Peptides against a protein of PDB entry 3ZOQ. Designs and how they scored, part 28

Target 1, 223 residues: chain A of PDB entry 3ZOQ
Amino acid sequence: QLLQDSWWNQLKEEFEKPYYQELREMLKREYAEQTIYPDSRDIFNALHYTSYDDVKVVILGQDPYHGPGQAQGLSFSVKPGVKQPPSLKNIFLELQQDIGCSIPNHGSLVSWAKQGVLLLNTVLTVRRGQANSHKGKGWERLTDRIIDVLSERERPVIFILWGRHAQMKKERIDTSKHFIIESTHPSPFSARNGFFGSRPFSRANAYLEKMGEAPIDWCIKDL

## One batch from the design tools (peptide; made by RFdiffusion4, then SolubleMPNN)

Design b1_p11_6_s2 (from b1_p11_6, 5 letters changed)
Fold by OpenDDE base, seed 1:
Order: structure tokens, then sequence, then C-alpha cells
Structure b1_p11_6_s2 (fold): chain B 223 residues (1-223), chain A 11 residues (1-11)
């Protein structure tokens, strides 16, 4: 099966629907004829690293990085050895100011994913050098369903929504049950308008403690 | 717990 059991039980019906079959056929052509990121084996890494039951926090991104060797199927994350993109640098700056973590010498957020931070892009693939090239092709319907099944989960989730694109998903989240942390996007174009000083990491941990759950160790060790 | 997807499904 495509996904681990906990996610498969929630999403298996989506993969049989016409929209996803059409998406899959499109992706087959794209991967054959173009350079597509991430690697096809890494498309669902967010769901592979963080099971449905283990999700504590969700951080939404738009689509994968479109440069060579960058995307690894996790929102905002880059493979070790890859230069940290501007938004990620700002994320680490806020992390440092918020809870005192050092800036790591790499950009991999896998350690967050393994602790229950779902690093989900709304669109899960991209053509090299062409941001949003796979927008509107079917991924949004699947990732909306991911948000929906998390919203329907009895155990609360914390949603961190940076920027307008992510915040548009707020309407799909049961805010009577789940917690929302909102600010401007970490992009250099918007970070100084509210992202810096928003302290999403300490706020997320405060909610986790209120729910009686273990906090996230947000600090990332050097490799 | 990481399970890679078969890349052949998109080739």
Amino acid sequence: as target 1 above (223 residues)
Amino acid sequence: SLNDIDPAQFE
C-alpha cells in the first residue's frame, strides 16, 4: 500500500478517486519528460515520518523547493548539505529568539517530523525552476482531505499557519477542538511584518503542555 | 518508520 496504516485508513479512498488517478497520470508524464522535485520516493515523506495518530503539530507550506537537491518532501525543509533558503533561515532566527535554539549547520527538519510535526505542503510536487507549476492539478484536494481528517480527529492538533495561503485553510479546521497559531510568512518579504516575534514554537509547546502531551524539542542538532 | 514509495509508479 502507498502509505503506512494510520494514514492509509484515513486516505485510501482518495487514491481511488478520478482526480487522483488523473494527477497520477500527469505526474507519470512529468517525471518522465521533465525534472520534478522532490524525488518520487519522497513525495509523501511528511506522512511517512509522522503517522496520523502521532501528529501533534501541523506546519503548512505551499509547494516544494524547485532547485536541485533541495526538496525532501517536508515543508520548508532541505536535505543536509543544501544551502538554507531565505524563509528557512528566518524560521531558525525566530526559533533562536523564541526559545534559544542555536542555528543548525543544515536545513533538515526531519527531527521535527519524527516528533509529530507534520510538515505538509498543499502541493507536493514542482517542476524544476517553476514555482507552483503543479498548482491546481489535484494535490490540493488530497491535502485538504489530510487537513479534514486531522480536524475530525478527537485528539487535538496545533496548526501553525504562516501567511495568507496557509491561513486560507483555517476554515477547514474545527477551532473549538484544535489550536491555531497564525502570523505572517517567514519569507523575507513578510517576516518583519509579524513573523519575527510571533514565537510559534514556545506557543505550540504551551498548548501541548495544556493538553497533557510532551512538548516538541524544536532545537536541531548539527550534523 | 520511513517507508519510501516505489518510484516506478511515476516512471
Scores: peptide ipSAE 0.024, ipTM 0.591, DockQ to the pose 0.032
Fold by OpenDDE base, seed 3:
Structure b1_p11_6_s2 (fold): chain B 223 residues (1-223), chain A 11 residues (1-11)
Amino acid sequence: as target 1 above (223 residues)
Amino acid sequence: SLNDIDPAQFE
């Protein structure tokens, strides 16, 4: 089954609901009047790279990077050639200490997405230079539904929840079927309070192996 | 499918 078809079967009802139509109209105005990230064609990249059935791991972010050329529709990920943001640098530091991966010369996490890591922000758009500017406009209802349909899936999922914002979604996850990995956020403001040493990558792979699934190759090659 | 949604629908 095609990536898009599997998500469509799960989400088609949402796109017909009034809240999403209102969100769409708001976004039309925003993209016309403001500089909005990511590019409108990249908003759903997380779903394009990782089908509903292929999801093995979910990593939740808040909203896209709000600087020029950064956001590519994947949580924590930046386009090649873009300087790695502080949180992403810390993610790679933990990756190196956890499983020995080298620090890549770019910040694209597309290789994770292609392996079944759903890199989902709870809010999928942002105004340039204005963090969280599209909070409470409808994205959270759609992304909550994404979490819900994954929680309802029989095949187990691993949810990596960094920081309080992501951890607020734990109540939507059936922990009798799915696995949760929690720590403080990779941000420089919180990483030393629990993120470093949390070893989310090896722990995720350990769960996958227990489930009889192939582990994620978390190491990212240079471009 | 999701492909039936205009990727530039918000522009």
Scores: peptide ipSAE 0.030, ipTM 0.702, DockQ to the pose 0.028
Fold by OpenDDE base, seed 4:
Structure b1_p11_6_s2 (fold): chain B 223 residues (1-223), chain A 11 residues (1-11)
Amino acid sequence: as target 1 above (223 residues)
Amino acid sequence: SLNDIDPAQFE
């Protein structure tokens, strides 16, 4: 039995819809027959760490890392002890240049999630070694609904949209209430074209302060 | 909440 809380109240109707039931059945087969990431217990970590009411910032990713031990159910984040992927390294480089944080010795962004940063991928599962293998299977409809219910929330949200894929979601966001921070993706293939120097962390905190909310402590301590 | 969605639904 699921508990009645902020996310359940917003999403319970989605879980009863045919598309999600079909997705669920597909995932049961996939987890039984393939190596799927993240661990099934970690699929909804973004929602577990950051309640609907506590969301201050949203950072959108595409789908989970597809290598062993990497994905932990949070966009761009990797489990402690895992080598930092190139995009995450660039995120930390921008963090250092933006607000002076040291580069952490791990890649876990859990501290952000606990402060109200929803680290949401649009697709929440992937086959080992097969990027986008679960694209178009139903996750996008659920995560679109997550964006929609946040957009409908009276309390403002800051959406950080890196790259074209994330930016396609802008049309679902009520920009009369919510704030958008856009740049190129932190990937080595695109970071030099606008991500570096975009200062998303200080800009997000500036918006939070204007809203009368506590800023995010973006600096990550070593483990 | 950690219990708002069943994390084991696909196990």
Scores: peptide ipSAE 0.024, ipTM 0.664, DockQ to the pose 0.031
Fold by OpenDDE base, seed 2:
Structure b1_p11_6_s2 (fold): chain B 223 residues (1-223), chain A 11 residues (1-11)
Amino acid sequence: as target 1 above (223 residues)
Amino acid sequence: SLNDIDPAQFE
């Protein structure tokens, strides 16, 4: 599967740069020698599901889940049949309290992605059982560029920034055009310090309505 | 080309 044309037009120059070529060579070695998540075919799923032009909302994560069968190339999302990780459980709890959605029986956020929610991790790969193992290897430069080209887009974007890591990207976002929703991270270690009650879903939809755009249907159907 | 980036490049 190839990147959508709209993303290619925005990112093609990055893929020709030395940093990305070095990243690519590193990843070839990693996938050959280690168990790496997500599947190599799923690395760019966030860009595959949500074109550059179709992005309405961005939700930033750090890096993929590092357990077997979990990561599907979308931030916070897990494949159907996979137990919901603690942070995702908290996301659904907030979703329920915010806009009344039922807790789904799975953790796939693909329905959000298909509606224009870019579920982007800043680092797109990880070694099995080794969180942040691919930090500082080049992904951050690419994903920074993704944020940059979205910031430069004329049509407004809503950025949902949970936790300090995501919030460090604020400096790259033109707040004269784009909207930012911030809170603590949904992690059990931080959710009670601001994530719960932050109502990011209704707030995002309020901005979309203000822009004259269709709101996101955040409610996820059971499988 | 407009479709040059394939995630399978790392397999």
Scores: peptide ipSAE 0.029, ipTM 0.667, DockQ to the pose 0.027

Design b1_p11_6_s3 (from b1_p11_6, 6 letters changed)
Fold by OpenDDE base, seed 1:
Structure b1_p11_6_s3 (fold): chain B 223 residues (1-223), chain A 11 residues (1-11)
Amino acid sequence: as target 1 above (223 residues)
Amino acid sequence: SLNDVDPAQLE
């Protein structure tokens, strides 16, 4: 099966629907004829690293980085050895100011994912050098369902929504059960308008502690 | 997207 059991139980019906079959056929053609990121084996890494039951925090991105070797199937994250993109640099700056973490020498957020931070893009593939090239092709319907099944979960989730694109998903989240942390996007174009100083990491941990759960160790070790 | 300079990422 495509996903591990906890996610498969929540999403298996989506993969049988016509929209996803059409998406799959499109992707097969795209990966054969174009350079597509991430690697096809890494498309669902966010769900591979963080099971449905283990999700504590969700961080939404738009679509993958579209440069060589960058995307690893996790929102905002880049493979080790890859220069940190501007938004990620700002994320680490806020992390340092928020809770005192050092700036790591790489951009991999896998350690967050392994602790229950679902690093989900709304669109999970992209053509080389063509941002949003796979927008509106079916991914959004699947990732909306991911948000929906998390919203329906009894155990609370914390949603970190940076920027208007992510914040448009707030209507799908049951705020009677779940917590939302909102600010402007970490992009250089918007970070100074509210992202810096928003302290999403300490705020997320405060909610986790209130719920009786272990906080996230947001600090990332050097490689 | 666009090395995090995509206008779609803006507020």
Scores: peptide ipSAE 0.026, ipTM 0.684, DockQ to the pose 0.361; fails the geometry check
Fold by OpenDDE base, seed 3:
Structure b1_p11_6_s3 (fold): chain B 223 residues (1-223), chain A 11 residues (1-11)
Amino acid sequence: as target 1 above (223 residues)
Amino acid sequence: SLNDVDPAQLE
């Protein structure tokens, strides 16, 4: 099956609901009147790269980077050639300490997405220079449904929940089937309070092995 | 254009 088809089967009812129709109309106005990130063609990149059935791991973010050329529709990820944001730098530091990966010369996490790591923000768009500007406009209801349908899936999923915002979604996850890895956020404001040393990458792979699945190759090659 | 906002893009 096509990647898009698997998500469509799970989410088609949401797109027919009034809240999403209103969200769509809002976004049309926003993209026409202001600079919005990511590019409108990249909004659903997380679902484009990782089908419903192929999801092995979920990493939740809040909303996209709001600087020029940064956001590419994947949580924490930036386009090649873009300076790594502080949180992403800390993610790579933990990656290095956890499993020995070198720090890549770019910030694209597409290689994770292609292996079944769903890099999902709870809010999928943002105004330039205005963090959380699209909070409470309807995205959260859709992304909650994404979490719900994954929780309902028979094949287990690993949810990596960094920080309180992501951890608020824990109540939606059936822990009788799925695994949760929690720590403080990789932000410089919180990373030293628990993120560093949490070893989410090796722990995720340990769960995958228990499930009889191939581990994620978390190491990112230079471009 | 907001192609990805259109549900048809997920079909």
Scores: peptide ipSAE 0.020, ipTM 0.608, DockQ to the pose 0.032
Fold by OpenDDE base, seed 2:
Structure b1_p11_6_s3 (fold): chain B 223 residues (1-223), chain A 11 residues (1-11)
Amino acid sequence: as target 1 above (223 residues)
Amino acid sequence: SLNDVDPAQLE
């Protein structure tokens, strides 16, 4: 699928750079020789669902889920019918405690993406069963650019940065214009150390309200 | 998508 014009205008120069061409060649080999997630057509789903101009909130993940049928090109999100991973379960627990949403019977966050929540991983592909297998191959440079062009945007953005990895991107964000919500990661290993009770959803909506923008409907309907 | 290219086109 082609990128939306708004993203193409921001990123077209990146795709012409040697690093991305090398990444692309690597990906061709990987998809040919290994089982890679997500489906190649879904790699840029975050950009497909949320245009550059429509971004209201950014939620950063590290890399896609590496199990069969899980990843759908959106950070933390899983395809319908897929068991909710532990981190996602914790996200929904916090969502329930924060703003009273029911826990959905699926793990698709597409409804967030369609409302302007950019669900961006810093690395957009992974080998089956091998977390971080595509780390350091070029994705980080592209996704850094995505953060940069959002930071440069006049219209404010809310960045939700869960955990150290995401928080490392804080230096790229112009906090004179944009808002940052930080906590520990929703992972079972860290959620009780600050993620639970951080209320990122209500806080994000509070910022949107302050900007005079429509809040996100974070509640997800059952399928 | 006037000048769009699919950057994920893995032929």
Scores: peptide ipSAE 0.034, ipTM 0.680, DockQ to the pose 0.024
Fold by OpenDDE base, seed 4:
Structure b1_p11_6_s3 (fold): chain B 223 residues (1-223), chain A 11 residues (1-11)
Amino acid sequence: as target 1 above (223 residues)
Amino acid sequence: SLNDVDPAQLE
């Protein structure tokens, strides 16, 4: 699970810190003793698909899906062949209403990641069937640093912050350089309170175009 | 690159 040089240069100091070493030891034990998601080789997929320099958009999630075969190391994304979770279905509904994309027959957001959409969870692992089971174990400190180094980057980033958890990270973002798109979470419990109609995809592309960058092709082809 | 590092190595 090798990190690209661009991310390594930004994060290498974190990996040497005691908190991360403790996290790593904890994870070794967890993966050995329990079913942990995603696969250990997929933990850093968000960083693998999207280099530090190539990040255009960040979409923050909380922690990975905790069901079998779901999590692939990308926030909100599920492996092909996996039933689309409710939040992801709502994301695609908003995508359709926002910019006219068809609902794909799978839930993989890899095509977004390859275009510069960093699909980052704040916690990168979870026990099977136990949401937030790895909360407060060290991931948040690392992912906070990821947000920090992106905020410090001269080239602007667009942060899409769905729900209160993600929005709590706004204070770490230099809004003089970077753009924020906020709404309620796509969860069925909150989507009708502001997520639907928020049009995050067209708004993100509008910012990219304003910056002279290529927009994201948000439409996902069937597999 | 040749200097890529695996920070996890959980296996």
Scores: peptide ipSAE 0.032, ipTM 0.662, DockQ to the pose 0.024

Design b1_p11_6_s4 (from b1_p11_6, 7 letters changed)
Fold by OpenDDE base, seed 3:
Structure b1_p11_6_s4 (fold): chain B 223 residues (1-223), chain A 11 residues (1-11)
Amino acid sequence: as target 1 above (223 residues)
Amino acid sequence: DLNDVDPAQHE
């Protein structure tokens, strides 16, 4: 599926660059020879659900889930009917403690995306069972550009940066215009060291209200 | 299918 005009206007130059053409050729080979996630039609779902102008919040992930049927092109999100991964379970636990939302019976974050939460992984594809297998192949250059064009936008954005990997992108964000929410990662290995109690959802909404924007309805309905 | 990784066709 083609990108929305608002994203196309911001990113069109990237798709013509040699690095992206090389990435594209690599992906063609990978999808032909390996099991790659997500489905090729879902790679840009984060940009499909959330236009450039509609972005209110950005949540950065690393790369897609590498199990069957999990990844849907949105960071931390899983397709309905899929067991919630440990990090996502912890996200929902913090959501419940932060603003009182019930734990949903599924792991789809599409409702956030539709409200202006850009659920962006820095790497947008992965081989089955091989975490970070497409690291350093060109995705990071494109997703850095996505961060850059959002940073250059006059209308402020809220960046939620969980863990070291996401926090390394802070240097690309103009903090004179944009807001940063940082904590440890929701992973079971790090959640108790600062993620729990960080209250990113209420803090994000507080910034949106200060900007005169509608808050995000973070509560997810059961399917 | 794999054309989905090439949004350049938008032009």
Scores: peptide ipSAE 0.043, ipTM 0.681, DockQ to the pose 0.028
Fold by OpenDDE base, seed 2:
Structure b1_p11_6_s4 (fold): chain B 223 residues (1-223), chain A 11 residues (1-11)
Amino acid sequence: as target 1 above (223 residues)
Amino acid sequence: DLNDVDPAQHE
């Protein structure tokens, strides 16, 4: 699928660079020889659902879920009908405690994306059953550029950075213009060390209100 | 579709 004009204008130069050409060739080989997630048409879903101009909030993930039918090109999100992964369950627990939303019967975060929540992984593909298998192959350079062009945008953005991996991107964010919400990762291994009680959803909406923007409806309806 | 990894296709 084609990128929206707003993203194309920001990223077109990246796609012409050697690193991306090499990444592209690697991906062609990987998709031909291996089971790769998400579906190739879903790789850029985060950019498809949320235009450059419409970004209000960014939530950074590492790489896609590597199980069958899980990844849908959005960080932490899973396709409807898929069991909620542990980290996502914890996200919904925090959502419930933070702003009183019911826990949805599915794991799709598309409703957030459509409201301006960029659900971006730093690596956009993965081999089946092999977490981080596409780490260091070029995605990070592109996604760093995505962060950079958002940081350069005049209209403020809220960055939600869960865990050390996401927090490493702070150096790329102009905190004179943009807001950062940090905590430990929602993973069961770290959630109790700061993610729970961090109230990222209400805090994000508080910033949006301060900017005179409409808050995000974080509550997700059952399907 | 392997062509889906090519975002350079822009309308």
Scores: peptide ipSAE 0.048, ipTM 0.709, DockQ to the pose 0.029; fails the geometry check
Fold by OpenDDE base, seed 1:
Structure b1_p11_6_s4 (fold): chain B 223 residues (1-223), chain A 11 residues (1-11)
Amino acid sequence: as target 1 above (223 residues)
Amino acid sequence: DLNDVDPAQHE
């Protein structure tokens, strides 16, 4: 599937590099021989929904959900009709407590993506039932480049970094220009240790307003 | 579609 011009201009050189060609060949085999998530058409949905120029906020995830029908190429997001995963439930609980949004009857975060929230996983594919099965295969190099080109952008970005994995990317972000919101991960194992009460949504909007940009409408309507 | 892993510039 074709990338938007703004992303293509930033990333076109990566797709010609040996690491990505090797990743591509691996993915072709994996999709042919195994059940891989998300659907191949959805791998780059984060870039499809949010252009390079339209990025206001970045939310980093690790890798896609590995269950049937869950992953849709956006970090933490699930397709409508899919049961909300525990981390996503906690995200919505914090959203409700932070800015008063109702808990939606679905788990799709597409409305955030369309407003400039880049929902990026560091690894963009996974084998069914095998978390991190595509770790270290080349995705991290591409997604590091995505972070780098955003960090290099003159117009500031807000990075929301939940948990240690996402926070390891802080070294790639020019904090003299960009804003960082950090807390523990929304996972049930860590949410009560700092994620709840961190108010990332209101804080992100406060930064956007300070920059003279329109805030994100974080509230998600029922389907 | 296996070709979906081949990102290209939008025309």
Scores: peptide ipSAE 0.044, ipTM 0.689, DockQ to the pose 0.029
Fold by OpenDDE base, seed 4:
Structure b1_p11_6_s4 (fold): chain B 223 residues (1-223), chain A 11 residues (1-11)
Amino acid sequence: as target 1 above (223 residues)
Amino acid sequence: DLNDVDPAQHE
């Protein structure tokens, strides 16, 4: 699927660069020879659901879920009918504790994306059963550019940075214009060390209100 | 479709 014009205008120069051409050729081989997630048509779903101009909040992930049927091109999100991964379960637990939302019967975060929450992984593809298998292949340079062009935007953005990997991107964000919400990662290995009780959802909405923007409806309805 | 990795196809 073609990128929206707003993203194309920001990123078109990247797609002409040698690094992206090399990445593209690598991906063609990988999808032909291996089981790669998400489906190729879903790679840019974060940009499809949330235009450059409509971004209000960014939530950074690392790379897609590597199990069958899980990844849908949105960070932390899984397709309906898929069992919620542990990190996503913890996200919903914090959502419930923070603003009182019920735990949904599915793991799709598409409703957030449609409201201006850019659910961006730093790496946009992965081999089945092999976490980080496409790390260092070129995606990080593109996604760094996505962060950069958002940082350069006059209209403020809220960046939610869970864990050290996401927090390393803070240096690319103009904090004179944009807001940062940081905590430990929602993973079971780290959630009790600061993610729980961090209240990222209410804090994000508080910033949006201060900017004169509509808050996000973070509550997800059952399907 | 493997062409989905090529956003440069944007007209």
Scores: peptide ipSAE 0.044, ipTM 0.690, DockQ to the pose 0.029

Design b1_p11_7_s1 (from b1_p11_7, 5 letters changed)
Fold by OpenDDE base, seed 2:
Structure b1_p11_7_s1 (fold): chain B 223 residues (1-223), chain A 11 residues (1-11)
Amino acid sequence: as target 1 above (223 residues)
Amino acid sequence: LPEALDRAFFP
């Protein structure tokens, strides 16, 4: 899959840096020796579906789902036919309560990505059954740069930051230009502590409308 | 440029 030229222009310098070269060599070994998710072709799906210029909203995740067939290269998203993970179910419950969308029969968020919702994980790969196994290997530096170049963009962005991990990135966001929507994480462990009722979808659309931009159609059709 | 980016990630 081809990455958008707009992202290449923003990120090309990162790929020449030693940290990324080391990350790449690590990933080559990992994919050869271990079961790694997502598929190597899907690692950058967030950037493939949403160009730098087309980003309207960013939703930060931590790392990919580590079960077979789950990870789609998009934060919180799962491939069609895959059982919705608990956090994603809670996202859809909030979506229903917030703006009245039906709960879809699948977990693919590609429709959001195609509308300018950058579904970015901080870490873009994971070993099967080993959550955060690729933490601290270089992905965070690249994804920090992604946040930085979006923060530097003149056209405003809305950042949806669920939970403490995502909220740690707030310091990288120029809040004079960009909007931040914060709550607890949609995880069953935290959703009742502030995620439910946070209404991130309607709030994001309200900001888009204020900016004179088209709102996101957050409702997901059944397949 | 897209091809170069893809090559940079996983040849």
Scores: peptide ipSAE 0.100, ipTM 0.733, DockQ to the pose 0.025
Fold by OpenDDE base, seed 1:
Structure b1_p11_7_s1 (fold): chain B 223 residues (1-223), chain A 11 residues (1-11)
Amino acid sequence: as target 1 above (223 residues)
Amino acid sequence: LPEALDRAFFP
């Protein structure tokens, strides 16, 4: 519900801008008239679970899953009890091959978020059954600002950029200060072209250790 | 403050 103070300090000016007011009015109408995902209370879960100061790693997604009960406000993540989407299955396959984690019996990445992995979609809402339906409505401007303020942060961040859409954000990241891990997208259509074997989890932890930070426990326990 | 954001989003 309420943004943490650290995020509020970075983003407060955005929420007063005309584009965001227009987005807000659009969202009020959309949530009233249609089935929108995630739940309105879950839209900012990425920022709720991971404060601005606690961000260690960023994983960019495009927009939320558009099926019932799937989206939980975290990129690639699904609520417990929901069948793992194909991209998420591939993420777990790479996780297993990279660092030996077991495949979890659920798709919730909340444990990553709580450790400082910002699971950010560039668009934070979607209509049921209509992928990218909220593209170009203002979310991208806000999420660009999130990337910008992280890029401006003195303490380094690791950006994991899967696929071309996420990689387009590289120009906003100060690579003199921050680390970038790039590969093809975990989607079944692209995973074999470079995602598998990219070892993003061990690479991220290697950077964290080099920075003197605690590594992420990427392994997800069964529920 | 955080309270202002939620009110700003969905009052």
Scores: peptide ipSAE 0.127, ipTM 0.745, DockQ to the pose 0.024; fails the geometry check
Fold by OpenDDE base, seed 3:
Structure b1_p11_7_s1 (fold): chain B 223 residues (1-223), chain A 11 residues (1-11)
Amino acid sequence: as target 1 above (223 residues)
Amino acid sequence: LPEALDRAFFP
């Protein structure tokens, strides 16, 4: 398979299913009648930046940031020029303590995505100012399938599961082939209860090295 | 791939 078609080959059957057709019709109405994030062209950015075959690491989020200009179709990531949300600030604090990276002057994680870090939210859209407003509308079924096809892949994947929501997906992951890194969520409400000091970045790279793969350059350059 | 997903989502 061509890498450029790798996700299509894995997911094409989902897009033909009734649940996705219903989701699509819902989204057409939502984008027409409400302010929805991210931009419709950015919804699948996680799949655009990281092909099915190039996935090395998965980081699961819940749903996009719901403020203006924030969401860019990647979990935890914000567009350049946007103030870093609290959870992202804590991610960068852990990154600094784990492997010595400087805290970047922006919040874009595109450089991770381009290296094979699938930054996947379980729900891919949200209404402005209304967290979880598109929960239970069909996205979870598609993103479950994304997890499933990665779990079925012979080449191992590293899943980073921060908090209970992400950890509920562990049952879909073949732990005989794939590696799991679990901790509390980077949110200010939970970070001090296990996220800080969890060292997910160095641990992920250690697994990649054991598999004979190139490590991720987690350090993000300033813009 | 992007075009295929775009067609599936917004043809």
Scores: peptide ipSAE 0.129, ipTM 0.752, DockQ to the pose 0.026; fails the geometry check
Fold by OpenDDE base, seed 5:
Structure b1_p11_7_s1 (fold): chain B 223 residues (1-223), chain A 11 residues (1-11)
Amino acid sequence: as target 1 above (223 residues)
Amino acid sequence: LPEALDRAFFP
């Protein structure tokens, strides 16, 4: 099965809706006629690596990297061998200052995903060289539903919301059950205005421990 | 149905 059974149970109604069928038909044309990222097999990697039941933490991104070989279907993550984008470098700098992790020699966040960190973009595809080119095409409705079903879950989730775009999703999150960590975005344009020193990793783990859950091993090994 | 999603983008 392409999607974990737990996600299918939560999202099956969405896949039957007209908006998603239209999105799918659009994407078929886009992938046929243009260079689209990520690879079509990687679109749902966030859901593949982290089942609905296994989600401990959510980190929201906007849309995939639009350069060759970059996008991995995970927010902020890049495939091994790819130069770390500026925002990702800043994430690792904060990780080092927060909990003492070394800066890895690659940008893959798959190890986080495998531990229950849902690395979700709000838009899951992009045209080469055209940031936000698939904005408003239907992905946001699906990813809003992903946030909604997580918010409805009884077992608490930690939402890490970097920057205004991610923070717009706060209204969908039941803060009586779930915890939100907010700061400015890790982008070089905003990181010094609150992202650095925000200590999202230690704060997330402290909350997981309070909930009786195993903390995330945020440290990433070199390849 | 979920299997059809990723594979459906390639003929």
Scores: peptide ipSAE 0.033, ipTM 0.721, DockQ to the pose 0.026

